# Ledger of designs, part 119: peptides against a protein of PDB entry 3OIQ

Target 1, 212 residues: chain A of PDB entry 3OIQ
Amino acid sequence: KNRIFVSSSKDFEGYPSKAIVPVQFVALLTSIHLTETKCLLGFSNFERRGDQSQEDQYLIKLKFKDRGSERLARITISLLCQYFDIELPDLDSDSGASPTVILRDIHLERLCFSSCKALYVSKHGNYTLFLEDIKPLDLVSVISTISTKSTNSSKHSSSELISECDLNNSLVDIFNNLIEMNRDEKNRFKFVKLIHYDIELKKFVQDQQKVL

## One batch from the design tools (peptide; made by RFdiffusion4, then SolubleMPNN)

Design b1_p23_5_s1 (from b1_p23_5, 11 letters changed)
Fold by OpenDDE base, seed 5:
Structure b1_p23_5_s1 (fold): chain B 212 residues (1-212), chain A 23 residues (1-23)
Amino acid sequence: as target 1 above (212 residues)
Amino acid sequence: SKFEELLKQEEKNFELTEDLIPK
């Protein structure tokens, strides 16, 4: 089956009640939930859904059933957190207690753009998203991509059915949503509160605000 | 919290869909 690009987590409301569908989306990492028995990653594009919280619009499960899958989940979280400069407790502690990590509202401090490949798995109208692959995206690269409208015609990307346009459109939509959140006095999100808030991000936000 | 409710929902969804996940 071809992989489907998902621009909104609402798309899953129209998905089959019993299916396995490979999907891809881009979103901000918003939460990490690692316990002894489960591993979940929360993502959001901050699409407005009425008065409901915009957090964790995509809840992605990592397989966590055996030592091999648990190890893979821990490595995945460690690598993501290293990439985004998120401080984690040591996940490899020889102490037989698996470390518990519960991080929420990551987007309030860091913009962690991520391209995710997942399996939509549904039964009886309920579904779960299982992580297949994750690519962290550098914020400078995201800003440059949006600013230049660069079709990176790398000869190798042309074989994946997922348009660079879909990725770019979703990145623009995320920034537009963040700009709206930043303008809302009731919203906790503010660009100036980001740890990595710099002159480049400031300028980019100011330039995007003129187009909105 | 909304997050905890979502987690509980996702746990239920996982239990219902676990047999559909390739081993």
Scores: peptide ipSAE 0.029, ipTM 0.624, DockQ to the pose 0.872
Fold by OpenDDE base, seed 4:
Structure b1_p23_5_s1 (fold): chain B 212 residues (1-212), chain A 23 residues (1-23)
Amino acid sequence: as target 1 above (212 residues)
Amino acid sequence: SKFEELLKQEEKNFELTEDLIPK
């Protein structure tokens, strides 16, 4: 089955009530939930959904059913946190319990762009998204990609799975949504509060703000 | 919280769909 690129988590409302569909999306990591029994990653593109909170629009489950899958989940979380320079809370070593990590609103401190492959699995209209693969994206590379491709509409690189256009459009949409959030005085998100806010990001945001 | 509601919904969805996941 061909993998479907998903631009909005609302697309799942139209998906089959009983299916397995391979999907791919790009979004910001917003939450990590690792407990003794579960591993979830929250992602968002910050698409406006009325008065609903914009975090965790994609709630992605990691398989967490056996020691092997649990270990893989913990390694995945560790590698993501290392890549994005996310400080894991000191796992209270004293309890002998499996490390619990609950991080929320990650996007308020760090822009953690991620390309995710997942399985949409549904039954009777209910669905779960299972992580198949995750690629963290470097912010400099994201900025560079958006800045360079706004001019080159013509390279239909026939690479089979996801048009470079879909990825770029989603990245642009995310930044546009973040710019709108940054302009909203009621929104907690501010670019200047990002730990990694630098001259390059500042310039990029300023240039994008002129187009919006 | 919205997060807790999403977690509960995910749990419910998983229980309903687990049998559909290829083993």
Scores: peptide ipSAE 0.027, ipTM 0.631, DockQ to the pose 0.878
Fold by OpenDDE base, seed 1:
Structure b1_p23_5_s1 (fold): chain B 212 residues (1-212), chain A 23 residues (1-23)
Amino acid sequence: as target 1 above (212 residues)
Amino acid sequence: SKFEELLKQEEKNFELTEDLIPK
Protein backbone atom coordinates (compact mmCIF):
# COMPACT_ATOMS: atom_id res chain seq x y z
CA LYS B 1 0.00 0.00 0.00
CA ASN B 2 1.39 3.39 -0.91
CA ARG B 3 2.02 5.48 2.19
CA ILE B 4 1.33 9.18 1.67
CA PHE B 5 3.84 11.69 2.98
CA VAL B 6 2.06 14.54 4.75
CA SER B 7 3.80 17.92 4.92
CA SER B 8 0.89 19.68 6.68
CA SER B 9 -1.95 18.57 8.92
CA LYS B 10 -4.15 20.76 6.67
CA ASP B 11 -3.82 18.01 4.05
CA PHE B 12 -6.40 16.05 6.08
CA GLU B 13 -9.06 18.68 5.28
CA GLY B 14 -8.97 17.44 1.67
CA TYR B 15 -9.03 13.75 2.64
CA PRO B 16 -12.19 11.61 2.19
CA SER B 17 -14.85 11.75 4.94
CA LYS B 18 -14.82 7.94 5.00
CA ALA B 19 -11.37 6.50 4.37
CA ILE B 20 -8.43 4.51 5.67
CA VAL B 21 -5.16 6.02 4.45
CA PRO B 22 -1.65 5.10 5.59
CA VAL B 23 0.30 8.32 6.11
CA GLN B 24 3.73 9.43 7.25
CA PHE B 25 5.01 12.75 8.52
CA VAL B 26 7.93 14.25 10.40
CA ALA B 27 7.24 16.61 13.29
CA LEU B 28 8.29 17.65 16.78
CA LEU B 29 6.78 15.89 19.77
CA THR B 30 4.79 18.54 21.66
CA SER B 31 2.64 16.57 24.12
CA ILE B 32 2.12 13.22 25.81
CA HIS B 33 -1.24 12.30 27.29
CA LEU B 34 -1.38 8.95 29.07
CA THR B 35 -4.34 8.27 31.34
CA GLU B 36 -6.16 5.18 32.52
CA THR B 37 -8.32 5.15 29.38
CA LYS B 38 -6.27 6.68 26.56
CA CYS B 39 -2.86 7.41 25.15
CA LEU B 40 -2.29 10.37 22.83
CA LEU B 41 0.84 11.92 21.37
CA GLY B 42 0.82 15.47 20.08
CA PHE B 43 3.12 16.56 17.27
CA SER B 44 3.63 19.79 15.37
CA ASN B 45 5.58 21.21 12.46
CA PHE B 46 4.65 24.69 13.76
CA GLU B 47 3.05 25.73 10.49
CA ARG B 48 1.52 29.17 10.99
CA ARG B 49 -2.26 28.95 11.45
CA GLY B 50 -3.28 32.42 12.54
CA ASP B 51 -3.77 32.86 16.30
CA GLN B 52 -4.37 29.16 16.98
CA SER B 53 -1.96 27.17 19.10
CA GLN B 54 0.72 25.68 16.90
CA GLU B 55 1.00 22.70 19.24
CA ASP B 56 -0.61 19.31 18.68
CA GLN B 57 -1.30 19.84 14.95
CA TYR B 58 -0.99 16.06 14.68
CA LEU B 59 -2.85 14.30 17.47
CA ILE B 60 -1.87 10.63 17.29
CA LYS B 61 -3.83 7.98 19.15
CA LEU B 62 -2.19 4.84 20.44
CA LYS B 63 -4.43 1.80 20.73
CA PHE B 64 -5.46 1.54 24.38
CA LYS B 65 -8.22 -1.07 24.49
CA ASP B 66 -6.78 -4.07 26.28
CA ARG B 67 -3.87 -4.95 28.55
CA GLY B 68 -1.67 -5.82 25.59
CA SER B 69 -2.25 -2.52 23.78
CA GLU B 70 -1.93 -0.55 27.03
CA ARG B 71 1.39 -2.22 27.74
CA LEU B 72 2.60 -1.45 24.22
CA ALA B 73 1.55 2.19 24.62
CA ARG B 74 3.40 2.50 27.95
CA ILE B 75 6.52 0.87 26.49
CA THR B 76 6.35 3.21 23.48
CA ILE B 77 6.13 6.27 25.73
CA SER B 78 8.91 4.99 27.99
CA LEU B 79 11.24 4.37 25.05
CA LEU B 80 10.52 7.77 23.49
CA CYS B 81 11.10 9.54 26.78
CA GLN B 82 14.32 7.63 27.38
CA TYR B 83 15.52 8.56 23.90
CA PHE B 84 14.70 12.26 24.31
CA ASP B 85 15.77 12.42 27.97
CA ILE B 86 12.24 13.31 29.11
CA GLU B 87 11.63 12.72 32.80
CA LEU B 88 8.65 10.44 33.41
CA PRO B 89 7.14 9.16 36.60
CA ASP B 90 7.81 5.47 37.02
CA LEU B 91 5.34 3.75 34.69
CA ASP B 92 6.04 0.36 36.29
CA SER B 93 4.53 1.41 39.62
CA ASP B 94 3.43 -1.82 41.30
CA SER B 95 0.98 0.41 43.22
CA GLY B 96 -1.93 -0.70 41.01
CA ALA B 97 -2.67 2.91 40.08
CA SER B 98 -2.08 3.37 36.34
CA PRO B 99 0.40 6.23 36.18
CA THR B 100 -1.00 9.34 34.56
CA VAL B 101 1.41 11.28 32.37
CA ILE B 102 0.38 14.66 31.03
CA LEU B 103 3.23 16.56 29.40
CA ARG B 104 2.66 19.66 27.30
CA ASP B 105 4.84 22.12 25.45
CA ILE B 106 7.70 19.59 25.21
CA HIS B 107 9.22 21.63 22.35
CA LEU B 108 9.92 24.51 24.76
CA GLU B 109 12.54 22.41 26.53
CA ARG B 110 13.53 19.76 23.95
CA LEU B 111 13.46 19.41 20.18
CA CYS B 112 12.06 15.89 19.81
CA PHE B 113 12.09 15.23 16.06
CA SER B 114 10.07 12.15 15.15
CA SER B 115 9.21 10.34 11.93
CA CYS B 116 5.70 8.95 12.40
CA LYS B 117 3.79 6.35 10.42
CA ALA B 118 0.08 6.53 11.11
CA LEU B 119 -3.25 5.29 9.85
CA TYR B 120 -5.67 8.04 8.93
CA VAL B 121 -9.17 6.74 9.64
CA SER B 122 -12.18 8.93 8.92
CA LYS B 123 -15.91 8.58 9.50
CA HIS B 124 -18.64 11.16 8.96
CA GLY B 125 -16.11 13.90 8.22
CA ASN B 126 -14.19 13.34 11.44
CA TYR B 127 -10.85 11.54 11.56
CA THR B 128 -8.36 9.92 13.90
CA LEU B 129 -4.69 9.19 13.36
CA PHE B 130 -3.54 5.88 14.81
CA LEU B 131 0.14 5.31 15.43
CA GLU B 132 1.62 2.47 13.38
CA ASP B 133 5.31 3.25 13.88
CA ILE B 134 7.51 5.98 15.34
CA LYS B 135 11.18 6.67 14.78
CA PRO B 136 12.85 9.28 16.97
CA LEU B 137 15.39 11.35 15.06
CA ASP B 138 18.66 12.49 16.56
CA LEU B 139 19.06 16.27 16.48
CA VAL B 140 22.69 16.06 15.32
CA SER B 141 21.57 13.81 12.47
CA VAL B 142 18.76 16.24 11.58
CA ILE B 143 21.18 19.18 11.56
CA SER B 144 23.70 17.25 9.46
CA THR B 145 20.99 16.18 6.99
CA ILE B 146 19.79 19.77 6.50
CA SER B 147 23.32 21.19 6.31
CA THR B 148 24.71 18.75 3.76
CA LYS B 149 21.62 18.93 1.50
CA SER B 150 22.74 15.41 0.76
CA THR B 151 21.32 14.80 -2.69
CA ASN B 152 23.26 11.60 -2.25
CA SER B 153 20.32 9.25 -2.43
CA SER B 154 21.66 6.77 0.05
CA LYS B 155 20.42 3.61 -1.66
CA HIS B 156 19.04 2.40 1.68
CA SER B 157 16.01 4.75 1.51
CA SER B 158 14.92 2.95 -1.69
CA SER B 159 12.41 0.72 0.10
CA GLU B 160 10.26 3.55 1.45
CA LEU B 161 8.27 5.38 -1.25
CA ILE B 162 8.89 8.58 0.70
CA SER B 163 11.14 10.91 -1.17
CA GLU B 164 14.21 11.83 0.82
CA CYS B 165 13.38 15.28 -0.52
CA ASP B 166 10.00 15.33 1.27
CA LEU B 167 11.60 14.45 4.60
CA ASN B 168 14.39 17.00 4.16
CA ASN B 169 11.98 19.73 3.06
CA SER B 170 9.79 19.10 6.11
CA LEU B 171 12.81 19.23 8.44
CA VAL B 172 13.89 22.53 6.88
CA ASP B 173 10.35 23.90 7.19
CA ILE B 174 10.21 22.94 10.88
CA PHE B 175 13.50 24.71 11.59
CA ASN B 176 12.40 27.76 9.64
CA ASN B 177 9.17 27.86 11.64
CA LEU B 178 11.14 27.56 14.90
CA ILE B 179 13.44 30.40 13.80
CA GLU B 180 10.39 32.57 13.13
CA MET B 181 8.94 31.65 16.53
CA ASN B 182 12.27 32.46 18.17
CA ARG B 183 12.25 35.92 16.51
CA ASP B 184 8.70 36.61 17.69
CA GLU B 185 8.81 38.29 21.10
CA LYS B 186 5.26 37.04 21.83
CA ASN B 187 6.22 33.42 21.23
CA ARG B 188 7.32 31.38 24.25
CA PHE B 189 9.70 29.28 22.15
CA LYS B 190 13.35 30.34 22.41
CA PHE B 191 16.31 28.22 21.32
CA VAL B 192 18.39 29.47 24.28
CA LYS B 193 15.83 27.98 26.68
CA LEU B 194 16.27 24.44 25.32
CA ILE B 195 17.94 22.17 27.87
CA HIS B 196 20.18 20.73 25.14
CA TYR B 197 21.11 24.11 23.64
CA ASP B 198 24.77 23.79 22.69
CA ILE B 199 27.36 25.42 20.45
CA GLU B 200 26.45 23.18 17.50
CA LEU B 201 22.75 24.04 17.61
CA LYS B 202 23.62 27.71 18.16
CA LYS B 203 25.87 27.76 15.10
CA PHE B 204 23.31 25.93 12.97
CA VAL B 205 20.52 28.34 13.97
CA GLN B 206 22.76 31.34 13.28
CA ASP B 207 23.66 29.98 9.85
CA GLN B 208 20.01 29.23 8.99
CA GLN B 209 18.93 32.69 10.17
CA LYS B 210 21.23 34.25 7.56
CA VAL B 211 19.40 32.43 4.76
CA LEU B 212 15.94 33.54 5.98
CA SER A 1 -17.58 -3.45 -0.29
CA LYS A 2 -14.20 -4.82 0.83
CA PHE A 3 -13.31 -1.25 1.82
CA GLU A 4 -16.37 -0.92 4.06
CA GLU A 5 -15.52 -4.20 5.74
CA LEU A 6 -11.97 -3.00 6.33
CA LEU A 7 -13.33 0.28 7.68
CA LYS A 8 -15.66 -1.57 10.06
CA GLN A 9 -12.82 -3.81 11.19
CA GLU A 10 -10.55 -0.82 11.79
CA GLU A 11 -13.35 1.00 13.63
CA LYS A 12 -13.65 -2.00 15.94
CA ASN A 13 -9.90 -2.38 16.28
CA PHE A 14 -9.14 1.26 17.09
CA GLU A 15 -12.29 2.50 18.88
CA LEU A 16 -12.80 5.39 16.46
CA THR A 17 -15.78 6.76 18.40
CA GLU A 18 -13.65 8.75 20.83
CA ASP A 19 -11.20 11.60 20.18
CA LEU A 20 -12.29 12.23 16.57
CA ILE A 21 -10.75 15.37 15.13
CA PRO A 22 -13.26 17.51 13.25
CA LYS A 23 -12.38 18.58 9.69
Scores: peptide ipSAE 0.084, ipTM 0.658, DockQ to the pose 0.050
Fold by OpenDDE base, seed 2:
Structure b1_p23_5_s1 (fold): chain B 212 residues (1-212), chain A 23 residues (1-23)
Amino acid sequence: as target 1 above (212 residues)
Amino acid sequence: SKFEELLKQEEKNFELTEDLIPK
């Protein structure tokens, strides 16, 4: 099945009202919603949508219908949070109640770049995105990837149908959107408030700001 | 159709009744 790269969550407005489409996108993790009955991940590329919230532009559902899928969802969340150094409330509480985790606005503290493979499933005009695969991206690697594209078109014939160009363009777009948000005094997002804000990120942002 | 069968299978697999995003 050919997987479609999605650069905007608005693309789904044009998708069929009854379809199953494998998709891929890159975005920032913005929210985690784990309850007893469901697991959702919110992602955003922070594209401008007028006065609408820029959070959770991609709402991704994890399968959560049986003990096996619930366990897989919890492990997925734990591994993502471990990778991004996100503090979860003690999931290890010996109280036999499944811990509820509701994290929002993750992007205000950490830039959690993620490459997601999902299944778009629509019925009666409504749709859901189901997680198929997630790859967390290292911020240093993201910065390096964006910075190096200014020079060498290395013809690496990676047989993966999704062009490295689409991924990199989306990463650039995300940073540009974050720079715009950072410039807006009304926007809560500020690079200097990121827990991992360092000299490398500062320099990269300053260099990108000169091009915008 | 093969598509309808796939859709029904995915509906059963993913529980499409909750958290639907309106278009």
Scores: peptide ipSAE 0.078, ipTM 0.650, DockQ to the pose 0.050

Design b1_p23_5_s2 (from b1_p23_5, 14 letters changed)
Fold by OpenDDE base, seed 1:
Structure b1_p23_5_s2 (fold): chain B 212 residues (1-212), chain A 23 residues (1-23)
Amino acid sequence: as target 1 above (212 residues)
Amino acid sequence: SSFEKKLKEEEENEKLTEDLVPK
């Protein structure tokens, strides 16, 4: 089955009312919700949606049906947090209670770019996105990919490869949205408040701001 | 919050879609 690249979470409004569709998108990790009964990841491209919250535009569910799936979910969260240097609250609860993690607004401290593969699953018009795979993206690699306009449009129109163009366009769009948020005095997002704000990111943002 | 609303919507969608998720 061909995986569909999704540039906007609004695309799902036009999706079939009863389907299973493999999808892929690139977005920033914005939230983690791990409880005893569920595991959710929030992602956003920060697309302008009028008065709607720009957070958690992609709400992705991890399977959490049995001890095996729960363990996989916990491992996934741990690996993501380790990769992005996200501090998990010390689960020093000696109580043997399953660790509860509720993190929000992750993008205010860290730009956690992620390439996600998910299953769009719908019934009666409602849908859930189930995580199939997640690839965290290194920010330096993201910056380099955008900065090096890979004019390597190798015209290998193999219908199976999510075009490097779609990925790059989505990354550019995310940065453009972040630049707009950074310019808005009412927006909590500021590049200078990122824990990993360095000279490279500063230069990149300044260069992108000149193109906008 | 917007998060709590989406979380509730996800829980409602799960009940509707759980049977459709491939094992």
Scores: peptide ipSAE 0.026, ipTM 0.622, DockQ to the pose 0.882
Fold by OpenDDE base, seed 3:
Structure b1_p23_5_s2 (fold): chain B 212 residues (1-212), chain A 23 residues (1-23)
Amino acid sequence: as target 1 above (212 residues)
Amino acid sequence: SSFEKKLKEEEENEKLTEDLVPK
């Protein structure tokens, strides 16, 4: 089956009540929930949903049924956190207690852009998203990709079947949503509070704000 | 919290969908 690109987590409301559908989306990592019994990753594009929270719009489950799946989940979290400079407790501690990790509101400190492949699994109208693959995206690369959309169709053959247009549109939408959140005095998100807030990001945000 | 609500909804969905996950 072809993988479907998803621009909104609302699209799942129209999905089959009993199906397995391979999906793909790009979003910001917002939460990590690792316990002894489960592993969840929260993502958001910060699409406005009336009075609903914009956090964890995509709640992605990692398989956590046996020692092999648990190990894979822990390695996945470790690698993501290493890539995004997120401090984790030592997950390999010989202390026999599986470390519990509960991180929330990650987007308030770091913009962790991620391309996710998942399985939409539904039964009786309810669904779960199971992680198949995750690719962290570099913020400088994201900014460059959005900024260069006007000039060179340099045929970088990204072997990934994602419509380059769908990815780029979703990245633009995320930044536009973040700009709106930054303008809202009631919203906790502020670009200036990001740990990695630099002159490049500042300039990009200022330039993007003039187009909105 | 919004997180706790979503987590509970996910746990309810898990019981319904867990057996459908391809091995």
Scores: peptide ipSAE 0.025, ipTM 0.615, DockQ to the pose 0.855
Fold by OpenDDE base, seed 2:
Structure b1_p23_5_s2 (fold): chain B 212 residues (1-212), chain A 23 residues (1-23)
Amino acid sequence: as target 1 above (212 residues)
Amino acid sequence: SSFEKKLKEEEENEKLTEDLVPK
């Protein structure tokens, strides 16, 4: 079955009530929930949904059924947090208790762009998204990708089924949504509050704000 | 919170869908 690119988590409302569908999306990491019994990752593209919270629009489950899957989940979380410079509470606490990690609103401090592959699994109209793969995206690479494609409308590279265009459009949409959130005085999100806010990001935001 | 609501919804969905995930 071909993997479907998902531009909005609302797309799942139209998905079959009993199916397994491979999907892919790009979003910002917004939350991490690791307990003794489960591991969840929250993602958002910050699509406007009326008065609903824009947080955790994609709630992605990691398999957490046995010691092997639990270990893989913990390693995945550790590697993601290392990549994004997210401080985890010491997972290595010598107390034989499985560390509990509950992080929320990660996007308020760090823009953690992630390309996710997941399985949409539904039964009786309800669904769960199971993580298959995650690729963290470097912010500099995201900025460069958006900046270069705004100028190069011409190269149809035909080969991979998930259009490089879909990825780029989603990245642009996310930044546009963040710019709108930054302009809203009631919104907690502000670019200047990001730990990694630098001259490059500042310039990019200023240039994008002129187009919106 | 919105997170806690979504977490509960996910736990309910998990109980319904867990066995459908390919091994």
Scores: peptide ipSAE 0.025, ipTM 0.622, DockQ to the pose 0.874; fails the geometry check
Fold by OpenDDE base, seed 4:
Structure b1_p23_5_s2 (fold): chain B 212 residues (1-212), chain A 23 residues (1-23)
Amino acid sequence: as target 1 above (212 residues)
Amino acid sequence: SSFEKKLKEEEENEKLTEDLVPK
């Protein structure tokens, strides 16, 4: 089965009540939940569902059934946190308890763009998204990708089933949503509060704000 | 919180879908 690009978490409302569907999306990492029994990653594109911004629109489960899968989940989290310069709470549990990591609202401090491959698994109308692969995206690369496509509608049909257009449209939509959040005085998200807020990001946001 | 609601929903969905994940 071909992998389906998902632009919205709402797409799953139309998915079969009993299916396994390979999917891919791009979103911001918003939460990490690692305990002794589970590992979840929250992602969002901050699409408005009515009057409220949706946090953790994509809740992605890592397989956590045995010591091998647990180790893989921990390594995955460690590598993501290293890539995004996310400070993990010091695992200074002198108590031999497995390290618990609960991070929320990551997007308030860091824009952690990620391309995710997952399995949509549904039974009785309920579904779970299982992580298959994750690619962290560099913010400079994201900005560059959005900035360059504003001019070249060149139909490079690269044979990768996911149109570079779908990825870029989703990245643009995320930034547009963030700009709207930044304009809302009631929203906690502000670009100037990002730890990595630099001249490049500032300029990009200012240029995008003129078009919106 | 929104997170806690989604977390519970995922735990419920996990129990329903666990048997469907290819081993």
Scores: peptide ipSAE 0.024, ipTM 0.618, DockQ to the pose 0.856

Design b1_p23_5_s3 (from b1_p23_5, 15 letters changed)
Fold by OpenDDE base, seed 1:
Structure b1_p23_5_s3 (fold): chain B 212 residues (1-212), chain A 23 residues (1-23)
Amino acid sequence: as target 1 above (212 residues)
Amino acid sequence: SSFEKKLEEEEKNESLTESLIPK
C-alpha cells in the first residue's frame, strides 16, 4: 500500500471510519509519555487551531503489549533523547520499577524535527496512530534543506518518495508557524530560549522573517 | 490538562483499535 504524506493532523478528520492507512509526516517532537503500561510521543506542526493547544497535534502510540515491545519502546525513547540531547530522568533507580518519563513542551527548549511513519488505524470514527518508524532530523540539515530550495528535484525515483516537495513544504510551514509564535508575546515559544540557539539559527530566522 | 485529556482520548481509541493492528 502506498504511504500517504500528511501535512496536517486535520487530514485524519476526512479519513475512513474503519481503515488501516500507512501515513508519514514531519513534525516537531513536543512530548514523551513513557509509563509502566504505555508509551506515547507527541508531535506538532504548530498549525493554528483557534483556541486549541498547538502541542501534541499528532499523538503517536508505540506498541506496549509485551516485554519485547516494551523494550523496543524504551530503546526508541532512549535513542531519540540521545540524538536530541534530551536529559532523561536517571533510569538507574535500582528499584526494579520501569522508569517513568513524562516530558512536555520539548519544543520550548529544543527543536526536535522528526520524520515519522505511522499506521492510522480507525474503528467507528475513532483512530489511533501507531509508530512504525521514526527518523530524527538534524536542525542544520533542516535549515540547509529549506535554504537551498533545490529547484533541481533530480527525479531519483526511490520508491519511498515522500516528494522532496512535501517534506520541504512541511518544514517551511513549521518554521513559519514558529516565527508567528515567536512574534506573539502571549506565546511561550521564543527562539532565543532554545538551548541550541546559535548564530546560524538566528540568521536563518531573521532571513525567513523578511519573507513573511 | 489538555495533555491528560488527549491521553484519556487515546486510551479510549486504543481499546477500540488495538484488535485491528496487524500482527
Scores: peptide ipSAE 0.319, ipTM 0.892, DockQ to the pose 0.916
Fold by OpenDDE base, seed 5:
Structure b1_p23_5_s3 (fold): chain B 212 residues (1-212), chain A 23 residues (1-23)
Amino acid sequence: as target 1 above (212 residues)
Amino acid sequence: SSFEKKLEEEEKNESLTESLIPK
């Protein structure tokens, strides 16, 4: 089945009440919920949804059924946190206790852009998104990609037809939403409060603000 | 919190959908 690119988590409201659909999206990591019994990742593109919270618009489950899947989930979380320089409590506690990680509002400190592949699985109108793959994106690379409107569709014949256009459009939309949040005095998000706020990001935001 | 409500909703959804996950 062809993988569907999803630009909004609202798209799932129109999805079949009983289906298995491979999907892909790009969003910011907003939360990590790893317990003894489950592993969930929250993502958002910060699309405006009235008075609803803009965080955790995509709630993605990691398979957590047996020791093998639990180990894979824990390794996935560890690798993501290492990539984004997110401090985890020592997962290597000799205590045999499965480490618990509950992080929220990650986007207030770090912009953790992620390309996610998931399975949309629905029954009776309810759905769950199961993680298949996750690729963390470097912020410098994201900024470069948005700044260089590279219309060069290099025909890489890889069957993973993510329209490079869909990815770029989603990245632009996320930044536009963050700029709007930054302008709102009531919004907790501010670019200057990011741990990794540098001259490059500052310049990029200033240049994007002139276009909006 | 909005997050806790989403977690509770996801747990309900999971209980319904877990049987449909491809093995």
Scores: peptide ipSAE 0.328, ipTM 0.894, DockQ to the pose 0.892; fails the geometry check
Fold by OpenDDE base, seed 3:
Structure b1_p23_5_s3 (fold): chain B 212 residues (1-212), chain A 23 residues (1-23)
Amino acid sequence: as target 1 above (212 residues)
Amino acid sequence: SSFEKKLEEEEKNESLTESLIPK
């Protein structure tokens, strides 16, 4: 079955009450919840949803049933955090206690763009998204991709089944939503508070703000 | 919090859906 690109987590409201659907989306990492019994990742596109919280629009579960799945989850979290320069406690501590990691509002300090492949699984109208694959995206590459949207993407046959158009549109939408949040005095998100806020990001945001 | 509510909802959904994941 072809993987479906999802531009909004609202799309799941129209999904079948009993199905298994491979999906893919691009979003910012907003939370990590790793305990002794579960592993969850929160993502958001920061789409405005009335009075609903804009954080954790995509809640993605990692399998956490046995030692093998737990180890895979811990490795996934470690590698993701290493890529985004998120400090974690040592997950391999000899103390026999599984380290607990609860991080929230990650987007307030770091823009952690991620391309996620997940399995939508529903029963009786309830659904869970199970992580199949995650690719962290470099911010410089994201900015470059948005900025060059009009030039012929060279036929690098990247085996990624995503329409380059869908990916680019989602990245633009995320930045537009962040710009709106940055303009809102009530919103905690501010670009200038990002740890990695540099001259390139500043220039890009300023240029995008002129179009909005 | 909004996060806690989402977490509780996910735990409920998980209990229903986890058995359906392909091995």
Scores: peptide ipSAE 0.324, ipTM 0.892, DockQ to the pose 0.842
Fold by OpenDDE base, seed 4:
Structure b1_p23_5_s3 (fold): chain B 212 residues (1-212), chain A 23 residues (1-23)
Amino acid sequence: as target 1 above (212 residues)
Amino acid sequence: SSFEKKLEEEEKNESLTESLIPK
């Protein structure tokens, strides 16, 4: 089955009540929930959904059923946190308890763009997204990708199952949503509060704000 | 919290869908 690119987590409302569908999306990492019994990653495009929280629009489960899957989950979390320079709470190794990591609102401090492949699994109208693959995206690369697309609309690279256009459009949409959040005085998100806020990001945001 | 509600929903959904995951 071809992998479906998902631009909105609302797309799942139209999905079959009993299906297995490979999906892919790009979003910001918003939360990490690692306990003794489960591992979940929250992602968001920050699409406006009325009164619903814009955080954790995609809740992605890592398999956590056996020692092998648990180890893989912990390694995945560690590698993601290392890549994004996310400080994990000191794993109080002294308590002998498995390290619990509960991070929320990651997007308020760091823009953690991620390309996710997941398996949509539904039964009786309920669904779960199981992580198949995750690729962290470098912010500089994201900025460069958005900046270059404005000129090269002409290359129909027909061969990749997921249009480079879909990825780029989603990245643009995310930034546009972040710009709107930044303009909203009631929203906690502010670009200037990002730990990695630099001259490049500042310039990019300023340039995008002129187009919106 | 909204997050806790989502976690509870996912735990429920998982219990229903876990049997359908390809081995």
Scores: peptide ipSAE 0.320, ipTM 0.892, DockQ to the pose 0.890

